# Designs tried in a protein design run: peptides against a protein of PDB entry 4JHK. Part 155

Target 1, 212 residues: chain A of PDB entry 4JHK
Amino acid sequence: EDYKIQSFDLETQKLLKTALKDPGSVDLEKVSSVIVDQSLKDQVFSREAGRICYTIVQAEAKQTNGSVFRRNLLNRLQQEFKAREETRKRSTQEWVCLVSFICNIFDYLKVNNMPMVALVHPVYDCLFRLAQSDALKNEEEVDCLVLQLHRIGDQLEKMNVQLMDELFNLLRDGFLLQEDLSSMGRLLLLEILEFRAGGWKLSDTAQKYYYS

## One batch from the design tools (peptide; made by RFdiffusion4, then SolubleMPNN)

Design b2_p25_7_s3 (from b2_p25_7, 12 letters changed)
Fold by OpenDDE base, seed 1:
Structure b2_p25_7_s3 (fold): chain B 212 residues (1-212), chain A 25 residues (1-25)
Amino acid sequence: as target 1 above (212 residues)
Amino acid sequence: LEELDKEIAEEVTPLSLERIEKLLK
């Protein structure tokens, strides 16, 4: 399997490759830290990070029946989540990277092939934060919100439909009532409203309308 | 809202992680 780790130096690439194949031979705390650090800087990498994390978790379970990597990963995630407001204040980019990372971990790290229940509320909390008026006026945050809902919205709804209803009430209100949305932001909100209304699916025609 | 936020934040705790580990085994 090919993993997109070209952004790391050669030594770190070697570390990650070893973790993927022989996790018992490396410092898995260090590996988790490296992955989290990069995910907080590169939103594109965050999706790949989820896949990498899943693979390492499975590899360690099979090799040693251990869970050192997952434990360290989730502990770091908890720390970053708790500091999310400070992160947002410091850098919108780092904030959306954090949200993206949390959402991708939710997407890839399954428990018995089901989403990790412990991540449901934290994910919703992040999305609700993005749905606040001060965030909706920032196109970068709207982009992040809509992207995550496209990726994991259907899964999240299955976990808690009430929270999803509440979230989309905010999005509808933002679309209809908030005046300082960018044109693209408003368009994206409309699209995601239609996306959910259509059962988390878009027709090819609609997709071209919004994204061509 | 503050109380709700606190409850949400408590979802990811060492205790919750322990429960997750049990489910994974």
Scores: peptide ipSAE 0.020, ipTM 0.562, DockQ to the pose 0.062
Fold by OpenDDE base, seed 4:
Structure b2_p25_7_s3 (fold): chain B 212 residues (1-212), chain A 25 residues (1-25)
Amino acid sequence: as target 1 above (212 residues)
Amino acid sequence: LEELDKEIAEEVTPLSLERIEKLLK
């Protein structure tokens, strides 16, 4: 329906709107670059970006049976993923935006309504990085970790339960053993542990306890 | 764990992207 692209200038908004409707008439490499750049700056947009990307992919496939946009998007994603540690050192905010973007691409950019297998390990790698001690002490990273697990944790587990078990072992240890967690960080870890234990859902009482 | 890291690194490669493109056609 409507896409949240108000953060872009008017010219770029027009570009994106055209890409959504008539992808063959625009530079899809430029479009992909713009989307990725903004996703690295705005975590809210990172969520929207997944939906936008999926729409453009479908539009191009239907219009020309092409995949130029998807190829450029994934190539850029690969570049950013490879540089993830440098990004984290430079800016925690950009790092969590990157993770959010990758997770949302996983969530929205599906093949035959199934997640892309090639994205499973990269997503887990990002989440594992957020689960390390040096990241768990940063509430912004914990927020990101927990948010992504709420969004796509059940899907990821279906793809690889062993990795999910390993990830949650780290989260459990962080909750129990790490001393420099913030109060909110510790609370969020406990919540996500219970969330998975409850089949990736929270009861009304638990929801009130953690988020009221 | 090191093997896991290697596997993760191998997932995001030009080859993997090509495979994705083939699956989408």
Scores: peptide ipSAE 0.022, ipTM 0.574, DockQ to the pose 0.064
Fold by OpenDDE base, seed 2:
Structure b2_p25_7_s3 (fold): chain B 212 residues (1-212), chain A 25 residues (1-25)
Amino acid sequence: as target 1 above (212 residues)
Amino acid sequence: LEELDKEIAEEVTPLSLERIEKLLK
């Protein structure tokens, strides 16, 4: 499997590879910290971090029946989530990376092949924040919002359809009423509205219209 | 994978999830 860890130096790559295969031989707290830190800097990595994390969790469970990595990961995630407004003020990039990372963890870090219930509200909280007027005017935040909804929207809806309805009410209002949206932002909102309306699917024609 | 998922699930009790939810809110 390719875990796309090229953004790390060779030593750290080795550490991560070892964690994936033999988690008991490495400092899993350090590994979790490295993954979170990089996820906050690199959105491409943050999109893949969930898969890496899940693999490490599985490997540790299989090897020692331990959960050191997951505990440390979630602890750090809690800290970053609590500080999300400060992060957003400091750096839009770090903020959208954080959201991407949390959504990716939601997508991959499953229990009994089900999403972790504990992450549902935090994910929605992030998406609702992206759906506020001050965020919708920022194309980078709209990109993040739409991307996450494309990736995990159907799963999130299954977990809480009421919150999804409320979220999309905000998106609809933004699309229709907000004047300072970029042309691309408005287009993306329309696309995601149609995406959900179509059962979280898009036709090939629609795909080309919005993204080609 | 199913067995592994069960092992993970055993570590995530309703109480533990509640605690995590509280911390993540």
Scores: peptide ipSAE 0.022, ipTM 0.569, DockQ to the pose 0.086
Fold by OpenDDE base, seed 3:
Structure b2_p25_7_s3 (fold): chain B 212 residues (1-212), chain A 25 residues (1-25)
Amino acid sequence: as target 1 above (212 residues)
Amino acid sequence: LEELDKEIAEEVTPLSLERIEKLLK
């Protein structure tokens, strides 16, 4: 399979490629750190990172029946999650990258072809934080929120419909009541409200209206 | 590994990531 790792230098690309095929021959702690670091800088990469991580996890399991990579990955994720408020205060960009990465790990790092139930609440915690008034006024955070809901909203709802209802109550209130939303932010909230109401699908007509 | 995955998947609390870390030790 082809993985989008062109953003790394050649030596790191080689390291990642080796980890994908022969994880036992590389320092998997270093590999996990490199992936997380880049995911926290590049939101676009974070989705690909999820797929890469899953592949490495499976490769290691098959090769050595080990879980060193997953352990290091989740440990680092936990550290970043615990510090999420400090990260948000320091850099909105790093914060939305963190959320994106957590959501993408949820999306790709499945167990027995099912999402990790253990990641459900952490993901919702991040999305609820993005749905607060102080975050909704920031277009970058709204972009992140709506993007993740488009990607994994249907899966999250299946895991916990009550939390999804509560989340969308906040989004509805934000759309209707919050005055300091950007025009684009308000448009995105309306779109995602409609998206869920339509069963996590959007008609072609609506798609053209919101994203033309 | 399968058993570990099952244990991880069954955690549903807000402190899930912390508990995952404990399970992986």
Scores: peptide ipSAE 0.021, ipTM 0.607, DockQ to the pose 0.144

Design b2_p25_7_s4 (from b2_p25_7, 13 letters changed)
Fold by OpenDDE base, seed 4:
Parts: sequence; structure tokens; C-alpha cells
Structure b2_p25_7_s4 (fold): chain B 212 residues (1-212), chain A 25 residues (1-25)
Amino acid sequence: as target 1 above (212 residues)
Amino acid sequence: MEELDKELEEELKPESLERIKKLLE
């Protein structure tokens, strides 16, 4: 399997490649730290990060019956999650990267094609934070929110429809009542409202309207 | 919010990790 890790230096690339193939031969704590650090800086990498993490978890489990990588990864994730408000205050970019990373871990780090139940509420918590008025006025946060809902919204709803209903109530209120939304932000909110209403699918007509 | 943290901590417990390992086999 091919992984996009060109953003790392050659030494780190080798480390990651080795972790993917022979996780028992590398410092998996270091590997997890590298992946998390990069994911907090580069939102595009977060998708690859999810795949990489899943592969390493599987490889370690099969090779040594170990779980060192997963433990370190989730520990770091928990630390970042707990500090999410501080991160948001410091850097919107880092905050949306964090949300993206958590969502991608939820999406990729599955067991028997099932998401980790423990990640459901943390993911929703992040999305609810993005749905607050102070976040909806920031287009970067709206972009992140809508992107994650496109990616994993259907999965999240299956896990907890009540939370999804509550989340979308906030989004509807934001769309209808909040005055300081950007034009694009308002458009994205409308699109995601219709996306869910359509069973987490976008009609051809809607696709042309929002993305042509 | 604190409850959410606890849920994540449950996945970090050795018992949970062992279950995950078995399911990944």
C-alpha cells in the first residue's frame, strides 16, 4: 500500500515505512508523536494519518500481539483533546487540524469495520464546539465542520442520532439567526443541512448549485 | 465534557486494548 509521507524528511519517512512493515523494530511512541505533530500542522495529512495509524495498529497486533502504538496514539490524542480550548485560542488552524485528526482517527481506526465507541462523544464534542456562534463566524471552522460531516456524518448518526439532531439544530439556528456568518459559511451550512436531509448524499442539482 | 474524557480513557485500559487486538486478528 502506498502512503503519502513526502512532507517528512527522509529519516522520518524511513521510520514511518519501517513502522508500517515492522512495527516491532522501531520506537512506536516516537512514531505516534511524529504523526500527531504533523497532523496538528497539516490538515491534508490527517487523512493519511488515519490510514497510517490503522495499518500500524494492525501490523503490531499481528506481528507481536502488541498495542504500544495505539496506546501512545490515543494517549496523545486525549491530551490534545483535553487542551482543545487552549489550542483554539492559540491557533484556529491548529484547532481545526486537531478536529480533523480526531475525526479521521474515528473514520479509519475501526475494528471489524466498526468505529471505536469511545471516540463517538469526543468527536461530537468537537463538532458541537465548531457549531457554537463564536466558531460559526469563522469560515475556517465552518469549513472544518462541514468537511467532517461529509466524511463521517452518516457514521456518527448511526452511533447517536440524538446528538446529531442536536448538532443540526445548532446549525439551523446558525444559518437562520446568526448575522455575522460569511457568505461562504452560510452557503456551507445550507449545503450540509441539505446533505443530511438527503440521507448524507448530495443530489446532482444541489451539487451544481453549491460546487459548480 | 469530563465524561467524554473518561470514555476515551476506557479505551486505553489494558482490557480494552486486548479486545481490540483480538478483533484485529
Scores: peptide ipSAE 0.027, ipTM 0.566, DockQ to the pose 0.072
Fold by OpenDDE base, seed 1:
Structure b2_p25_7_s4 (fold): chain B 212 residues (1-212), chain A 25 residues (1-25)
Amino acid sequence: as target 1 above (212 residues)
Amino acid sequence: MEELDKELEEELKPESLERIKKLLE
């Protein structure tokens, strides 16, 4: 379901609506900042932000042939990515929101209908971080990891199958060898292992087993 | 992971971002 813009205050709602309708009339740097800030604290929004960003990018390109929004968005994304370890230390929630946001941007901001090559390694880096032992013991991080792989795993694999193989080796080892996983975390790891093995598809029987 | 981080920095450097911008236009 689409994100409800009503979660923002009225001023921000107006700003975002105007950005979509008439991007040349608003401060697109501010718009990008608002979107990133909200994505870092709202997990639901972080999953939806890519669609909004893509729409604004298209609107600005169509109206003014400009790219101010995209430039500011990517610059801010770079800053947040560089600070990802500090973010994780400060707040697990903000960290998983950041990962969700980056993955969502990867999913929606495409070049010639293809994922942005420059985001491939950053996305993998985030997923590899979530696949480390200290992260796998946290169910919130496992939830994030598995969710992103469900959403964009097939796309990522097409971009770099070697990294995907390495990532899933870590997940396999975590599932088999790590003792301090939660029961749900272990179940989710098993599910995602089977999900990829099945060509990034989940059988009806498996879906019932893991999610019913 | 350290090697991966270095490669990530190269892809996210300003010059790389400019190339991305150009490709998206």
Scores: peptide ipSAE 0.016, ipTM 0.436, DockQ to the pose 0.065
Fold by OpenDDE base, seed 3:
Structure b2_p25_7_s4 (fold): chain B 212 residues (1-212), chain A 25 residues (1-25)
Amino acid sequence: as target 1 above (212 residues)
Amino acid sequence: MEELDKELEEELKPESLERIKKLLE
């Protein structure tokens, strides 16, 4: 499912395109704000935002050897991360979009072709929050949790296997012991448990069973 | 996350750039 930039108004589309082609000619603080704001509103965009951010970072580095965009992006992300509990209380949708965005940045912004070490704990913090009982009862949060683990679980485990073991202990307990899970939520937890047990892979038969 | 800005070293990924260009078309 590819994101379509046509979801933005024409002015914003132009702004983003120009940021990629000629980042020195636009307000990169504004660009970063637009990306973060839209990532909090649109879950599909939040899945694509990491690649967009990565490309803008590279474009600015190549053109001016600057890092204005990255600095503003990470500053805004830090603010949103610190306020994540308030965001969750206000809007489950914005909360899961925030998690998706952070995980997407983790997936695309690399250092020496490796995931950023500094993002490991923030990502795990978000996933652990989604694995709490009050979150597991919400199907939207379970969807988000399972989606991120499918996308970056193998990478996260390589960074810290102990935290991944602890996370999956919570998921196992939720699957076995929690009574107020939705039917789909319970199914998704079982699937992700099997997914990791299979080396972060799923057979074609299992894929059809859980996602058909 | 301020550490993220200091830590990040940009690496060119041509495949990623092409994917983004397609999204923006």
Scores: peptide ipSAE 0.022, ipTM 0.560, DockQ to the pose 0.030
Fold by OpenDDE base, seed 2:
Structure b2_p25_7_s4 (fold): chain B 212 residues (1-212), chain A 25 residues (1-25)
Amino acid sequence: as target 1 above (212 residues)
Amino acid sequence: MEELDKELEEELKPESLERIKKLLE
């Protein structure tokens, strides 16, 4: 029950905590809106929002057998996803936050202990966008891409191995052929290629090489 | 929950993916 919500003011923190404990006593539409808004602004929060969301979903289900929060959350997610290209044009940071958020929701908001099928293609769509040449040259987008693949790549592959193969073909080509990658970007691509090749695991040696 | 998943799938189409697939052909 130790949730990372330090990015919110005290009043909002109280709102979120109440939603987690007693969802029936708060405006769950407002709660969902706050979470999405903050996830688009704060990368740290966007990486953790899924756990918070899932907890609220569970709390509401247990308390009232309701799904108001999930409905509002996913509706807002749909809106943001539809506008993803506009978001990317406006702000790379907001774009990568959006990707991080949707991937995090995929990771935590499970149904019967399985990922939501509805999120599979949207997640892949975002990752494929990050794998395009215009995105790979942007280190911030590469960071996001590699981070998500580290977090949920194995789960995504189980949902659709063909798309994962296609995605990694793009990453391989980017690593080998694209000239305007940053040094760090190239390193990250190499690492993630090796990560998948190793069954979504890193050896101790590789871990030290890339992250020590 | 299954109903919501279906609804979400209809709204969240992989349009960019389709474009990319064409480029890979």
Scores: peptide ipSAE 0.013, ipTM 0.356, DockQ to the pose 0.517

Design b2_p25_8_s1 (from b2_p25_8, 20 letters changed)
Fold by OpenDDE base, seed 3:
Structure b2_p25_8_s1 (fold): chain B 212 residues (1-212), chain A 25 residues (1-25)
Amino acid sequence: as target 1 above (212 residues)
Amino acid sequence: MEEEEEEEKEREELEEEIEALEAAA
């Protein structure tokens, strides 16, 4: 399996690989911190970090029946979520990385084969923030919003269809009424509106763009 | 004010979930 850890130095890569195979032999608090820190800096990594996290969680459960990694991960995630507005003000790039990361954790970090219910509202809160007028004018934020909806929109809707309806009302209004959208931003909003209307089914072209 | 209250509620829900996971460990 490719865990996309090439952005780390060799020592840290070794640490992560050890955590994946023998989590009991490493400091799992340190591992969780490293993953979160990198997820806030690297959009590619933040999109796939959830799979790494889930693998470590499962490995620890099997090896020691422990949950040290998951606990530390979620604690750090909560801290970053609480500070999300400050993060957005400081760095749009870190903000969209945070959103990507939390969405990826929602997607991969299953408990008893189910999504963590407690993550539903935090995910929606992030997406609603991206759907505000001040965010929709920023192409980086629109790209992030649309990307997450393509990846987990169907799952989120199953968890709360009312919130999804409200979110898409904002997106529709933004598309129709907001004047300072970029050309690409407007195109992306139209595409995601049509995507949901089509039952969250991708065209071949869209599939390649979002998942390749 | 409603947005702040909802945000606080959501943070509390996540905290409760974390605590539940810790208790089950």
Scores: peptide ipSAE 0.030, ipTM 0.639, DockQ to the pose 0.080; fails the geometry check
Fold by OpenDDE base, seed 1:
Structure b2_p25_8_s1 (fold): chain B 212 residues (1-212), chain A 25 residues (1-25)
Amino acid sequence: as target 1 above (212 residues)
Amino acid sequence: MEEEEEEEKEREELEEEIEALEAAA
């Protein structure tokens, strides 16, 4: 199976491959740090990161019944989440990478085939931040917001429909009332409003755009 | 104040999850 880790140096690739097959033989804290660091730099990788993380978690559980990797991963995630406002101030790109990473961890890192309840509020908090007026005027943040809602919106709604209603009230108000949205931003907001109204169902064209 | 309290609650929930994982390991 290809985990798209070609962007790493050979030694790091070896480390990751070993973690996937024999997690007990590597420093899982280091592995988690490497994955998080790359996810904060490359938004595209964040989706792969989720899949990689899930695989490592399963491998460790099977091999040693341990959860060292998941613990380290979540600890690092918590640190980055706590610093999210500072990250946003420093770099919009790093901020949207962080949001993407958190959302993809939520999406892939299931426990007993269920989302981690502890990640629900952090994910919503990030999305609510993206839905604020100062963020909606930035097309990069709108892109991130809409992308995450396309990918995990239905799951998030099942976890807390009240928060989703509140979030979409902000998006509706932004679409209708905010004057300094970009043309593309406004179109994306309209699309996501319609997407939820349609029961979170993607067209074939939208499927290709968001998932390929 | 309410927002700060909610943020703290969120952090606590995540911490509790981490602790639960540690206890289970």
Scores: peptide ipSAE 0.026, ipTM 0.612, DockQ to the pose 0.080
Fold by OpenDDE base, seed 4:
Structure b2_p25_8_s1 (fold): chain B 212 residues (1-212), chain A 25 residues (1-25)
Amino acid sequence: as target 1 above (212 residues)
Amino acid sequence: MEEEEEEEKEREELEEEIEALEAAA
């Protein structure tokens, strides 16, 4: 299986490849830090990061029955989550990368084929933040919000339908009442409202876009 | 105040998960 790690230098690529095959032979704290750092800079990598993280977790579990990588990953994730408002103020790009990363970890890092319950509220908190008026006026944040809901919305709803209802109330109100939405932002909100109403079912074209 | 309470709950839940992983390691 091929992993998209070309954005890293050769030394780091080797580190990641080794972590994927023989996690016990590398510093897994360093590996987790590298993955998180890159995920905060590159939204495209965020999806790959989730897959990589899952693979490393599984490899470590099989090799040593350990969870060092997952522990370090979650610790770093918690630190970034706690600082999310400061991150947003500093850089919208880093903020949406953070949200994307958290959502992808939720999506890929399954435990016993189930999502980690501890990540449910943090994910919703990020999405609720994106659904606030000051975020909805920013097309980059709307893009992020809608993308994540397309990818993991159905899973999140299964975990907590009440929070999903509350979230979509905000999205509906934003769509109907907020005046400073971009044209594309308004279209995206309408699309995601219809997407959920349709049972989280994607057209073939939309599926290619959101899951490419 | 309710929002702050929810945020604290989220942090606590994640911290508990991390602690559980450490204990199981």
Scores: peptide ipSAE 0.029, ipTM 0.631, DockQ to the pose 0.077
Fold by OpenDDE base, seed 2:
Structure b2_p25_8_s1 (fold): chain B 212 residues (1-212), chain A 25 residues (1-25)
Amino acid sequence: as target 1 above (212 residues)
Amino acid sequence: MEEEEEEEKEREELEEEIEALEAAA
């Protein structure tokens, strides 16, 4: 399987590949740190990191019945989440990468085929932050918001429909009332409003765009 | 205040999940 780790140096790639196959033979704290660090600066990796994380979690569970990797990953995730406002102030790029990463972890890092309940509110908090007026005027943040909702919106709604309704009220108000949206931002908001209204179903064209 | 309380609750929930994982290790 391709885990899109080509952005790492060869030594790090080897480390990650070893973690995927023989997690007991590597420093899993280091592995988790590397994954999070890269996810914060590379959005392409960030949105795919959940898959590799899930695989490592499963490999460790199978090999040693351990959860060292997941524990370290979540600890680091907690730290980054707590600092999310400072991250946003420092770098919009890192902020949207963080959101993408958290959403991807939510999507892939399931326990007994269920989302981690503890991640539901953190994900919503990130999306609500992206739905604020100061974020909606930034096309990069709108792109991130819409992308995440395309990927995990249906799952999030199942976890808490009330929060999803509140979120989309903000998006509707932004679309209708906010004057300083970019043209593309406005179009993206309209698209996501229609997407949810349509039952979170992607067209083939949209599928290619968001998941290519 | 309500928003702050909710944020604290969310942090606690995540911490509890982490602690549960640590206890199971």
Scores: peptide ipSAE 0.027, ipTM 0.606, DockQ to the pose 0.077

